# Peptides against a protein of PDB entry 6DSZ: the designs that were tried, part 233

Target 1, 361 residues: chain A of PDB entry 6DSZ
Amino acid sequence: NYVVTAQKPTAVNGCVTGHFTSAEDLNLLIAKNTRLEIYVVTAEGLRPVKEVGMYGKIAVMELFRPKGESKDLLFILTAKYNACILEYKQSGESIDIITRAHGNVQDRIGRPSETGIIGIIDPECRMIGLRLYDGLFKVIPLDRDNKELKAFNIRLEELHVIDVKFLYGCQAPTICFVYQDPQGRHVKTYEVSLREKEFNKGPWKQENVEAEASMVIAVPEPFGGAIIIGQESITYHNGDKYLAIAPPIIKQSTIVCHNRVDPNGSRYLLGDMEGRLFMLLLEKEEQMDGTVTLKDLRVELLGETSIAECLTYLDNGVVFVGSRLGDSQLVKLNVDSNEQGSYVVAMETFTNLGPIVDMCV

## One batch from the design tools (peptide; made by RFdiffusion4, then SolubleMPNN)

Design b2_p22_7_s4 (from b2_p22_7, 11 letters changed)
Fold by OpenDDE base, seed 2:
Structure b2_p22_7_s4 (fold): chain B 361 residues (1-361), chain A 22 residues (1-22)
Amino acid sequence: as target 1 above (361 residues)
Amino acid sequence: KPAVLFKPIDMEEYLRKLEEAL
């Protein structure tokens, strides 16, 4: 009896950081196909806490903290449209992952979007948004008493949404998205009415963005608005201010992932298809009235890593590079460059043994 | 494996040096 010890998934397809195990713990959560790995970030490194088998390939994994929660909850959506909200509970030495809510969000009718499953959470935790199908935006209201994830669809006129995020600082939940039509790629915003189950006109739009605009980053206050990342350009828009840069260095390879470094949204890590790691910097200008506006955008090359599927800044200049195609890494950002001009040093490498072909037996 | 020691860094200094290196 060869117990084929089913090789554990090593390819990372998602990562997130937050306070899942406690209010005080900084966690790294790693999605490896059907497996969730939970770590505590410590001064001594990553401490493994628990591994959780999921009932399917993790497609979305997001931490969020509803009002009145002491720690973050975890939203997971699988590739088979099983949604759950998970809570970490520790009682002495016993560690339990509690399902607070679950549901299947699959629709009987709809074209699965080419850009795959997108799941986003409103920064104020009013709703979860799901782009699963072309021309539909699924909303899951986040009510305290809902053990069952109730969802409804809102029709999107824009059939080809590329990326979507909830904006910060909006009175109503507001999405910002890049979409493509026959005229090109555009950015639009919608307010989401939970009451009427419809979209209202959002605060702003930008028609004819870069043809390869692929990612939306919601920027927290005080800046607000969004960053739109293309192949050749990075643009900021908040309704009142528009700023674009086209640093030649980003044109060499497509940026494929990002992560916010600072809570105020002043810095973001960017990873490209060649494993280059960048820092995007938002320069602030403080006006005499105390308003903070974006002065400029800058991109700096930090160095090279494994090709990131996902990035997360941990603490103290340590970054987790989650790789699907290569080895995942913990890397250190250094103040001084090495002899090669790199600010990145690999601290730990996690061997990727390749995609576990889930033999669906 | 040896523990990966997360040494504190001055992020303001880090950014300043990144700016100076360009």
Scores: peptide ipSAE 0.119, ipTM 0.623, DockQ to the pose 0.635; fails the geometry check
Fold by OpenDDE base, seed 4:
Structure b2_p22_7_s4 (fold): chain B 361 residues (1-361), chain A 22 residues (1-22)
Amino acid sequence: as target 1 above (361 residues)
Amino acid sequence: KPAVLFKPIDMEEYLRKLEEAL
């Protein structure tokens, strides 16, 4: 019996930052295929806390904090449609990852979407949304007492959803999504009724966005709304304000990932397919009534990293660059550029040994 | 004004500690 100790996966397919181990701890969670790695971010660096084996490839990994939870819970969806909500518990030296809820969200009918699995959480933690199949939006109501995740589907008229997020500051859970039809790509919003299990008309829509619009970023208050990232343009819309920029620098390579830096949504990291790292800046204008509106958008090239599958800002200008194709990195963002004009310095590099060929022997 | 503002840290100390911790 050659126990081929299967080499541990090194390719990163997801990362998230939050407060999973405690309310005070800053954590980095890294998904490497079926493996979840949990770190505490310290002034001394990353401290490994726990490794968790999952029953399948992690497709979605999101931290969320329901009302009255002291720390974040972790939602995981696997590529085999196994969903769970995990809680970290520590008692002395004993560390337990507790399954708060679980379920299988696979449908017997539906075409799996070509753009893969999308999982999103309402900022107010009312529901989880899943785009698994074309023309369907799955809703998992979040209930504290539910050990079994129940879900229902809402039909989407828009069959080709590119990306979807929940918006902030909405009385009802509201999704914003980019979709494609024969006329091009568009942005639309829907309110999600848990009671009626249907979509209601959302607050706004934008027809005929950029043809290659690929990502939605939900912007928190005070700005609200969403950022739509394309190949050539970055647009902001909140129902009342529309603003678009077309910085030539982003045309060179497709933006493939993003991460919010500031809690108020003033800055976002953007990574492209060439490993270029950008900062998207939302310039604010304070109105006389104390309202904050978007004045302008700006993109700044920070430097080059490994090709990011995912990005997460940690603290103090440190960013984790999760790479599937290359080595993952911890990088430092600097205020001043180096001699090469880069604001990015690699701090640590995590060798990617490539895909574990599951040699089923 | 710098284009982007980051929290300053002692990078040399941080890197050293990170290398010791990993």
Scores: peptide ipSAE 0.018, ipTM 0.330, DockQ to the pose 0.057
Fold by OpenDDE base, seed 3:
Structure b2_p22_7_s4 (fold): chain B 361 residues (1-361), chain A 22 residues (1-22)
Amino acid sequence: as target 1 above (361 residues)
Amino acid sequence: KPAVLFKPIDMEEYLRKLEEAL
């Protein structure tokens, strides 16, 4: 009996960095189809800690820290709409992944959205939001005692949501989203009332954004607001400040992923479909009242990597490039460019053996 | 201090040099 050890998936479809194993550990979590890999980031590189099999392809993977938790919890949603909240527990040498909550969030009625599953978490950990179906926004309240994930739907008038995030610094949970209608693409905000289970008018909107606006980045305080990334433009808006740039360099290939470098949201990594890695910079202006406003946006080309499905900044200029189409990489951002003008150097490469088709035999 | 992971890089210096190179 040749136990054909099923080859482990190598194509990365998600990655996240946080403090999952402990408050002190920096972790890299990698989603490879149905597998979750957990690493501790060390001075020597990535130390594998645990692998977890999931009951389906991971579609959403987000770390979050509820009030009173010492370390991050992990939200996972599968492509078959199985949701769970996971906790890492270590007791001596015994490592357990504990399911704190679970549920199936599939609706009987709804058109699955063409842009796929979007899952987002409120920065204050009040709720999880899910865009699964056109014209619906699913809310999962984050209560401490919930073993079963209770969810409800709010109707969205906007049927074609492209991307959505929760904003920072909002008294009520507030979503910002790009949507398409017959007139073009637009940005809108809604407050989410947990009590009334409805949307209230959000703080701002921007009609007629770039036709190819595809991503929303929620910007933390002190800036607040959101960045909207298109094919030709990058726009910041926070209700009071609007700023747009159209750097020619981003027009060459579509930006497909992003990751925040600084906790204050002053820098973001951007990856495009050609494997180019950019830094988006938010220049600050300090006002006399101590408020910080956005002065300008800049985009800088750092270099080339594998085509990123996901990016995550680790520490000390080290970035994990999660690739679905190519080899995943640990790359170093350098202060000085190499002879080719690149600030990016590959530290480690993780061979991608291609898509493991789950042949359900 | 949290343990320094990998080779330290001064990100402010990095950004400054990147700006000077552009």
Scores: peptide ipSAE 0.020, ipTM 0.450, DockQ to the pose 0.356
Fold by OpenDDE base, seed 1:
Structure b2_p22_7_s4 (fold): chain B 361 residues (1-361), chain A 22 residues (1-22)
Amino acid sequence: as target 1 above (361 residues)
Amino acid sequence: KPAVLFKPIDMEEYLRKLEEAL
């Protein structure tokens, strides 16, 4: 009788930072296959609060705060298309993770997208969007009374979506996505009509972006718009302003993850396939009318970490580097470089024992 | 909110707390 002591998964598949346990607490949530680990970020480091087993591999994990909520809710989608919205409740010493809503969002008909599951939340918490299948965009309305996650599909003409986000500051929920067609890669926007269950024409599009454009970052107000990250270029577009940079340093390895540092979207962490950590900076120009426009984009190499599957800025220059291939890390960003020219110092390392091969028995 | 000032973590204590919470 081999009691295979099921080793807990150590490879990180996702991480998010927010206020899940309370309005005051800063939390780090880590997805490790079927496990969700919840930490409180403290002056003394990460304090573990709870581990939660999920009914499948976590494919999407996003924090969001609906209007009138005191703390963030957690959206989880599993690789088996089980969706839930979770709430943390504490009553004295009793800690409960409450399912506010659940549902299965699998379609009977559809080609699963080769680029995997994409899940996004509207910044105004009007809806969740899911790209699960080619040529379909699933919408989950976020109504206050929804115990069951009702979803519907909108047909996408663009069959090969690379990445998609909801934009900020839009009157209607608006998606921005990179897609590929026979002519190359392009960026397009659509407004999502919840009433009509259709797409309306979005505010802007950009045809013929970089051939390897792979990521969309939605930029908060006052800038608005999106950043498109490619292999060789980083592009900003908001409908009125277009700005592209091609820093040679990013050509060496593909950027694979990003995380917003500042709430106003002035800085982003970027991680590449070699474990290099970059800062993307949005330089502001204040116009005479009080409008804020993007002056320039800059990329700075901070240092080297474990190869990030996901990044999340915590606070005070501390970053969690979630790694699937290597050890996850807490790292400190310093203002001054060390003797090696690195601005990154490892604070803590979390040993990765490798992928738990889920033997499907 | 004041920025969190991270102190050095005792790894043994941290791992113990992790085991107790999990």
Scores: peptide ipSAE 0.033, ipTM 0.351, DockQ to the pose 0.085

Design b2_p22_8_s1 (from b2_p22_8, 16 letters changed)
Fold by OpenDDE base, seed 3:
Structure b2_p22_8_s1 (fold): chain B 361 residues (1-361), chain A 22 residues (1-22)
Amino acid sequence: as target 1 above (361 residues)
Amino acid sequence: EESTEAPETNFRDTSLQYFPAR
């Protein structure tokens, strides 16, 4: 009897950093197909806490902190449209992952979007948004008392959404998205009415963005607004201010992932398809009225890593590079470059044995 | 002109020194 020890998945398809185990602990959560790995970030490195098997491939993994929670909750959506909200509980040495809420959010009718599943959480934790199907935006209201994740659909006139995020600092939950139509790619905003279950006109739009605009980054206050990442350009828009840069260095390879470094949205890590790691910097201008505006955008090449599927800044210049195609890494960002001009030093490498193909038995 | 200036890598040092600077 060869006990085929089912090889654990090693390819990373998502990562997130937050305070999941406690208010004080910094955690790294890693999605490896159907497995969730939970680490505590320590002075000595990553301490494994728990591994959790999920009922399907993790498609969305987001931490969020509802008003009056002491620690973050975890939203997971699987590729089979099983949604859950998870809570970490520790009672002495007993560690439990509790399902606070669960639901299946699959629709009977809809074309699955070619750009895959997108899941986003409102920064004020009013709702979860899901782009699962063309022409539909699914909303899951976040209510503390609901053990069942109830969802409803809003019709989206824009059939080909490329990426979507919730904006910060909005009185109503507001989405910003890149979409494609026969005229090109565009950016639009909508307010989401939970009450009326419809979209209202958002604060701004930008028609005819770069043809390869692929990602939306929601920027926290005091800047607000969004960054739109293309193949050739990076643009910022907040309704009042527009700024675009076209640094030649980003044209060489498509940016595929991002992560916010600073809580105020002043810096972002960007990873491309060649494993290049960039810093996007938002330069501040303080106005006489105390308002902060964006003065400029800069992109700096930090160095090279494994090809990132996901990036997450931990602390003290340490970044986790989650890779699907290569080895995942812990890297240190340095102020000074090495002899090769790189600001990136690999601290630890996690061998990727390749994608576990879920054999549908 | 490629700005040859070193990236402003002022990373947050929190009071919890995760991965202390060697």
Scores: peptide ipSAE 0.024, ipTM 0.525, DockQ to the pose 0.078
Fold by OpenDDE base, seed 5:
Order: sequence, then structure tokens, then C-alpha cells
Structure b2_p22_8_s1 (fold): chain B 361 residues (1-361), chain A 22 residues (1-22)
Amino acid sequence: as target 1 above (361 residues)
Amino acid sequence: EESTEAPETNFRDTSLQYFPAR
């Protein structure tokens, strides 16, 4: 009897940073197929706290803090459309992961989107948005008392959504998305009415963006708006201000992931398909009235890492590079470059033992 | 309002294997 010790998955397919274990603890959460690893970020490095087996491949993993919660809750959606909201609870030495809410959000009718599952949370924690199927946007209202995650669909006229985010600073939950039609790629916004269960016209749109526009970054206040990342260009738009850059360095490889460094949205990490790590910087201009506006965008090459599936800034210039294809890394960003011109130093490397073979056992 | 059946979220405690960096 060969006990095939089922090798633990080592390929990372998601990572998130927040305050999950307590209000004070900084956590790194890592998704490895069906497994969730929870770490505390310490001055000495990553301290493992708990590993959780999920009933399916983790497709979405997002931390959020509803009003009146002392710590972050975790939203998970599996590839089989099982949704849950998890809470960490410690009672002395006993560690429990509590399911606050759960539900299955699968539709009986719908074409699964070719670009996969997208899950987003409104920054004010009013709702979760899901792009699961073409021409549908699923909304899960966030209510404190709901143990059952109820969802409804809103019809989306734009069938080919590439990426979608909730915007910051909006009176109503507002999505910004890149979509493709026969004329090219475009950016549009919609307000989401929970009451009417419909889309209202959003604050702005941008027709005919770059043909390879692939990513939306929602920018927090004071800037607001969104960044649209393409193959050749990075564009900012907030309804009033438009700014585009086309730094030659990003043309070499497709940007595939991003993570916000600063809470105010002044800096973002960008990772490309070659494992290059960039910093996107939003330069501010303070107006005479005290209003902060975007002055400029710049991109700096920091160095090389493993090919990132996900990036998350931890603290003190430390970044977790979650890799699916290579070894995941803990890297440090330095102020000064090394002799090779790199600002990146590998601190720790987590061996990837190969692809997650979906063994249908 | 479609009632979504609640999947049993049996979280299995998997032992934290720290894979030390080689």
C-alpha cells in the first residue's frame, strides 16, 4: 500500500495582508489551492499561526472591516462558488476560525467568464461584488446579522469585462471596469443601487483606452478615481483629471499583479510576467485651497523576483511575492540600489515543489 | 431571492508545516 503522502500545495494563488487575528497583529494570509495559511508578521519574520483547509480551490480571498468590527473579516470564494465570511477567534490557546456567514453563489444559468472569477469588496463594506458570468454582476449585500450570504444579479450590458473594482469615496457603491467590445477596450463606471437592484450611471467613463488594458486599480482619497494598466500605458482618471504615461520599460513584459503600498494610494507595487518588480508612484500637488491633486505618474524598476501571481506589501519595505510558477519570496525593498542597480533583496525563499495537479481523487 | 444552500465549511486543521527556506 503506497501511502501517497499527498504533497501539500506549495504554489501560491493568492495573498492578502491585514489585521485578521487581532486589531494589532499584522497578518499575511496565503492561499495555496484549498489551503489557507495564516501568518503573523513580526520583526523576526513570518510566524505561522494556523493552516485552514477549505472545501475547494480558493478563487477570491479578501480582507475587509465592517463598521464596528475591531479586526478584519475574511471573505473567501471558492472555484465552485462557495462563499464564506470568516472570523479569527482566539480564546487562550484555542484558535477557532468561525464562519460568520456562508452561501453558494453559483447560478444555474450563465456562461462562466473566460477571464475567471473576480471578487471585490466595497471600501465602505456595503457589498461584495462578483463577476462570475458574462453579462452578470452578482451583489452580496453585507449585513451584520446575515448568517446566510444572499446574492442577486444585476445585468451587465458589457459582456466582456476584463477587470473590475469598487471605487473609493463614492456616496453609493460604484464600480469601475475595463471591458472589451468590437470597437476596442473601454472604461466605464456604474453606481450599484442595493434598493433598486440595478446599475445607475456612474460618474465617468473613458472610451477607447489601450487595446491591452487589463487591470483596474481603485485609488483611495485624496486622489480618488482609478488607474488603468495596459501593456504600453498606465492611465489615471477620476472624472475630473486624466493623466496617461507610456514608460518604455513596461512594454517589455505584461504587468499581471499589483498591490497598494501606502494607505493614501501614493505608491503601488507592480509585477510583470518576467518577475520584474516596479513601483508606480503618484506624485501629489497641493492646491492653494488645500486640495490634493495628482501631478504626475512615474514608474521605477525596483528589481527582479519570482514571477508574482500576487504581491502584498507587509511593512518596513518587506514584500511577500506569492508565486505560482516559481518559488514564493519574502523580499526587502531598499532605498539604495546594489551594484547591479537592484533595490530588491531576497530575505526568504519558499520552495515551490510544482504545479497544483488537481488530482481528482 | 434565491436561497443558496449552505455548504458545510468543515475547516480541517492542517498541521502548520513550516517549510524552512533552504
Scores: peptide ipSAE 0.005, ipTM 0.380, DockQ to the pose 0.031
Fold by OpenDDE base, seed 4:
Structure b2_p22_8_s1 (fold): chain B 361 residues (1-361), chain A 22 residues (1-22)
Amino acid sequence: as target 1 above (361 residues)
Amino acid sequence: EESTEAPETNFRDTSLQYFPAR
């Protein structure tokens, strides 16, 4: 029995930053196929805390903090539709990852979406939303006492959802999504009724967005609304305000990932298919009544990294670049450019050995 | 116009300085 010690996966397929180990710790969580790596971000760098094997490829990994929790919980969905909510517990030197809740969210009927699994969490932690199948939106109500994750489906009239997020600042859980129909791509919102298990009309819609609109970013308060990322354009909409930019620099390569830098949503990192790293800036205008409105959008090229599958801002200008195709990196964002005009400096590189070919011997 | 403005690199004023600027 040759136990071929399967090489550990090195390709990153997800990353998230939050407070998972404690309320005070800043963590980096990295998904590498079936492996979850947990780090504490320190002044000296990344300190490894725990590695966890999952019973399947991690498809969704999101941190969230329900009301009355002191630290973040981790939602994981596997490619085999196994969902869990994980909690970190430490007692002295003993470190346990506890399953708070679990369930299988696979449907017997449905066409798996070609754009893959999308998992989102309501900012107020009322529910998890899952786009697993065309024409279905799965809802997992979040209840602290539920050890079994139960889900229900709501039918989407929009069969080809490209991306979906929950909006911030909504009285009811509200999704914003890009979808495609024969007329093009559009943005729509729905309120999600947990009681009636249906969609209600959302606060706004935008028909005929850019043909290649691919990404929704939910913007927190005070701005609210969403950013829609296309191939040629970046648009903001919150129901009352619309703003669009078409910076020529983003046309060169498709933006494939994003991460919010500021808690208030003033800045976002954007990564493209060429490994270019951008900053998206939301310029504020303060009204006389103290309301904050979006004045403008700007995009700035920071530099080049490995091709990001995922990005996460850590702290002090340090960004983790999770790469599936190349080496993952820790990079530093600098105020001043180097001699080449780059604001990005590689701090650490994590060699990607490629896909583990399961040599079934 | 290519905005030649340097990135607003005032990263979060975090009380914790992870990876101090060298």
Scores: peptide ipSAE 0.017, ipTM 0.463, DockQ to the pose 0.085
Fold by OpenDDE base, seed 1:
Structure b2_p22_8_s1 (fold): chain B 361 residues (1-361), chain A 22 residues (1-22)
Amino acid sequence: as target 1 above (361 residues)
Amino acid sequence: EESTEAPETNFRDTSLQYFPAR
């Protein structure tokens, strides 16, 4: 009887930072296949709070704060299409993670998208959007009284969505997505009507973006709009302002993950397939009317880390590097470079014992 | 060959199994 002590998963497939345990606590949440690890970020480092077993591989993990909530809620979608909204509750020493809402969002008919599951939340918490299947956009309305996550599909004419986000500052929930057709890759926007359960024309589109455009970053106000990351270029668009850069340094390896550093969207961490860590900077120009516009985009190489599957800025220049292929790390971003020209110093390393071979018995 | 024992993150085995509400 080999008691295969099921080794806890060590490969990270998602991470998020927010205020999940309380309004005041900064948390790091780490997805490791079917496990969710919850930490409090402290001056001394990461304090473990709870580990949660999920009924399936975590495919989407997002924190969001509906209006009138004191702390963030957690949306999880599993690879088996089980969706839930979780809330942390503590009463003295008793810690509970309650399910506020749940549902299965699997469709009986549909081609699962080859690029996997995409889950996004509207910044105003009006809805969750899911790209699960080609030619479908699934909407989960967010209602406070809804204990059962009900979803509906909107037909998407664009069959090959690469990435999608909700935009900030939109009167109606608005998605921005990169898609591929026979003519190349393009960016389009749609407004999502909950009432009509259809797409309306979005505020802008950009045809013929870079052929390898792979990621959309929604930029918060005051800039608004989106950043499109490709292999060779980084492009900003908000409907009125367009700006593109092609820094040679990003051509060496594909950018695979990003994380917003500043709440106002002035800085983003970028990680590539070689474990290089970059800072993307949005330079502001204040107009005479008090409007803030994008002046320029810059990319700076910070240093090297483990190959990031996900990045999350914690606080005080500390970044969690979630790695699937290597060891996850806590790293410190410094203002001054070391003798090797790196701004990155490893603080802690979390050994990756390799992929858990889910033996489907 | 010092086995750098990764610090056992003393996750107290409070494995909350997510029980789907029946």
Scores: peptide ipSAE 0.000, ipTM 0.371, DockQ to the pose 0.033; fails the geometry check

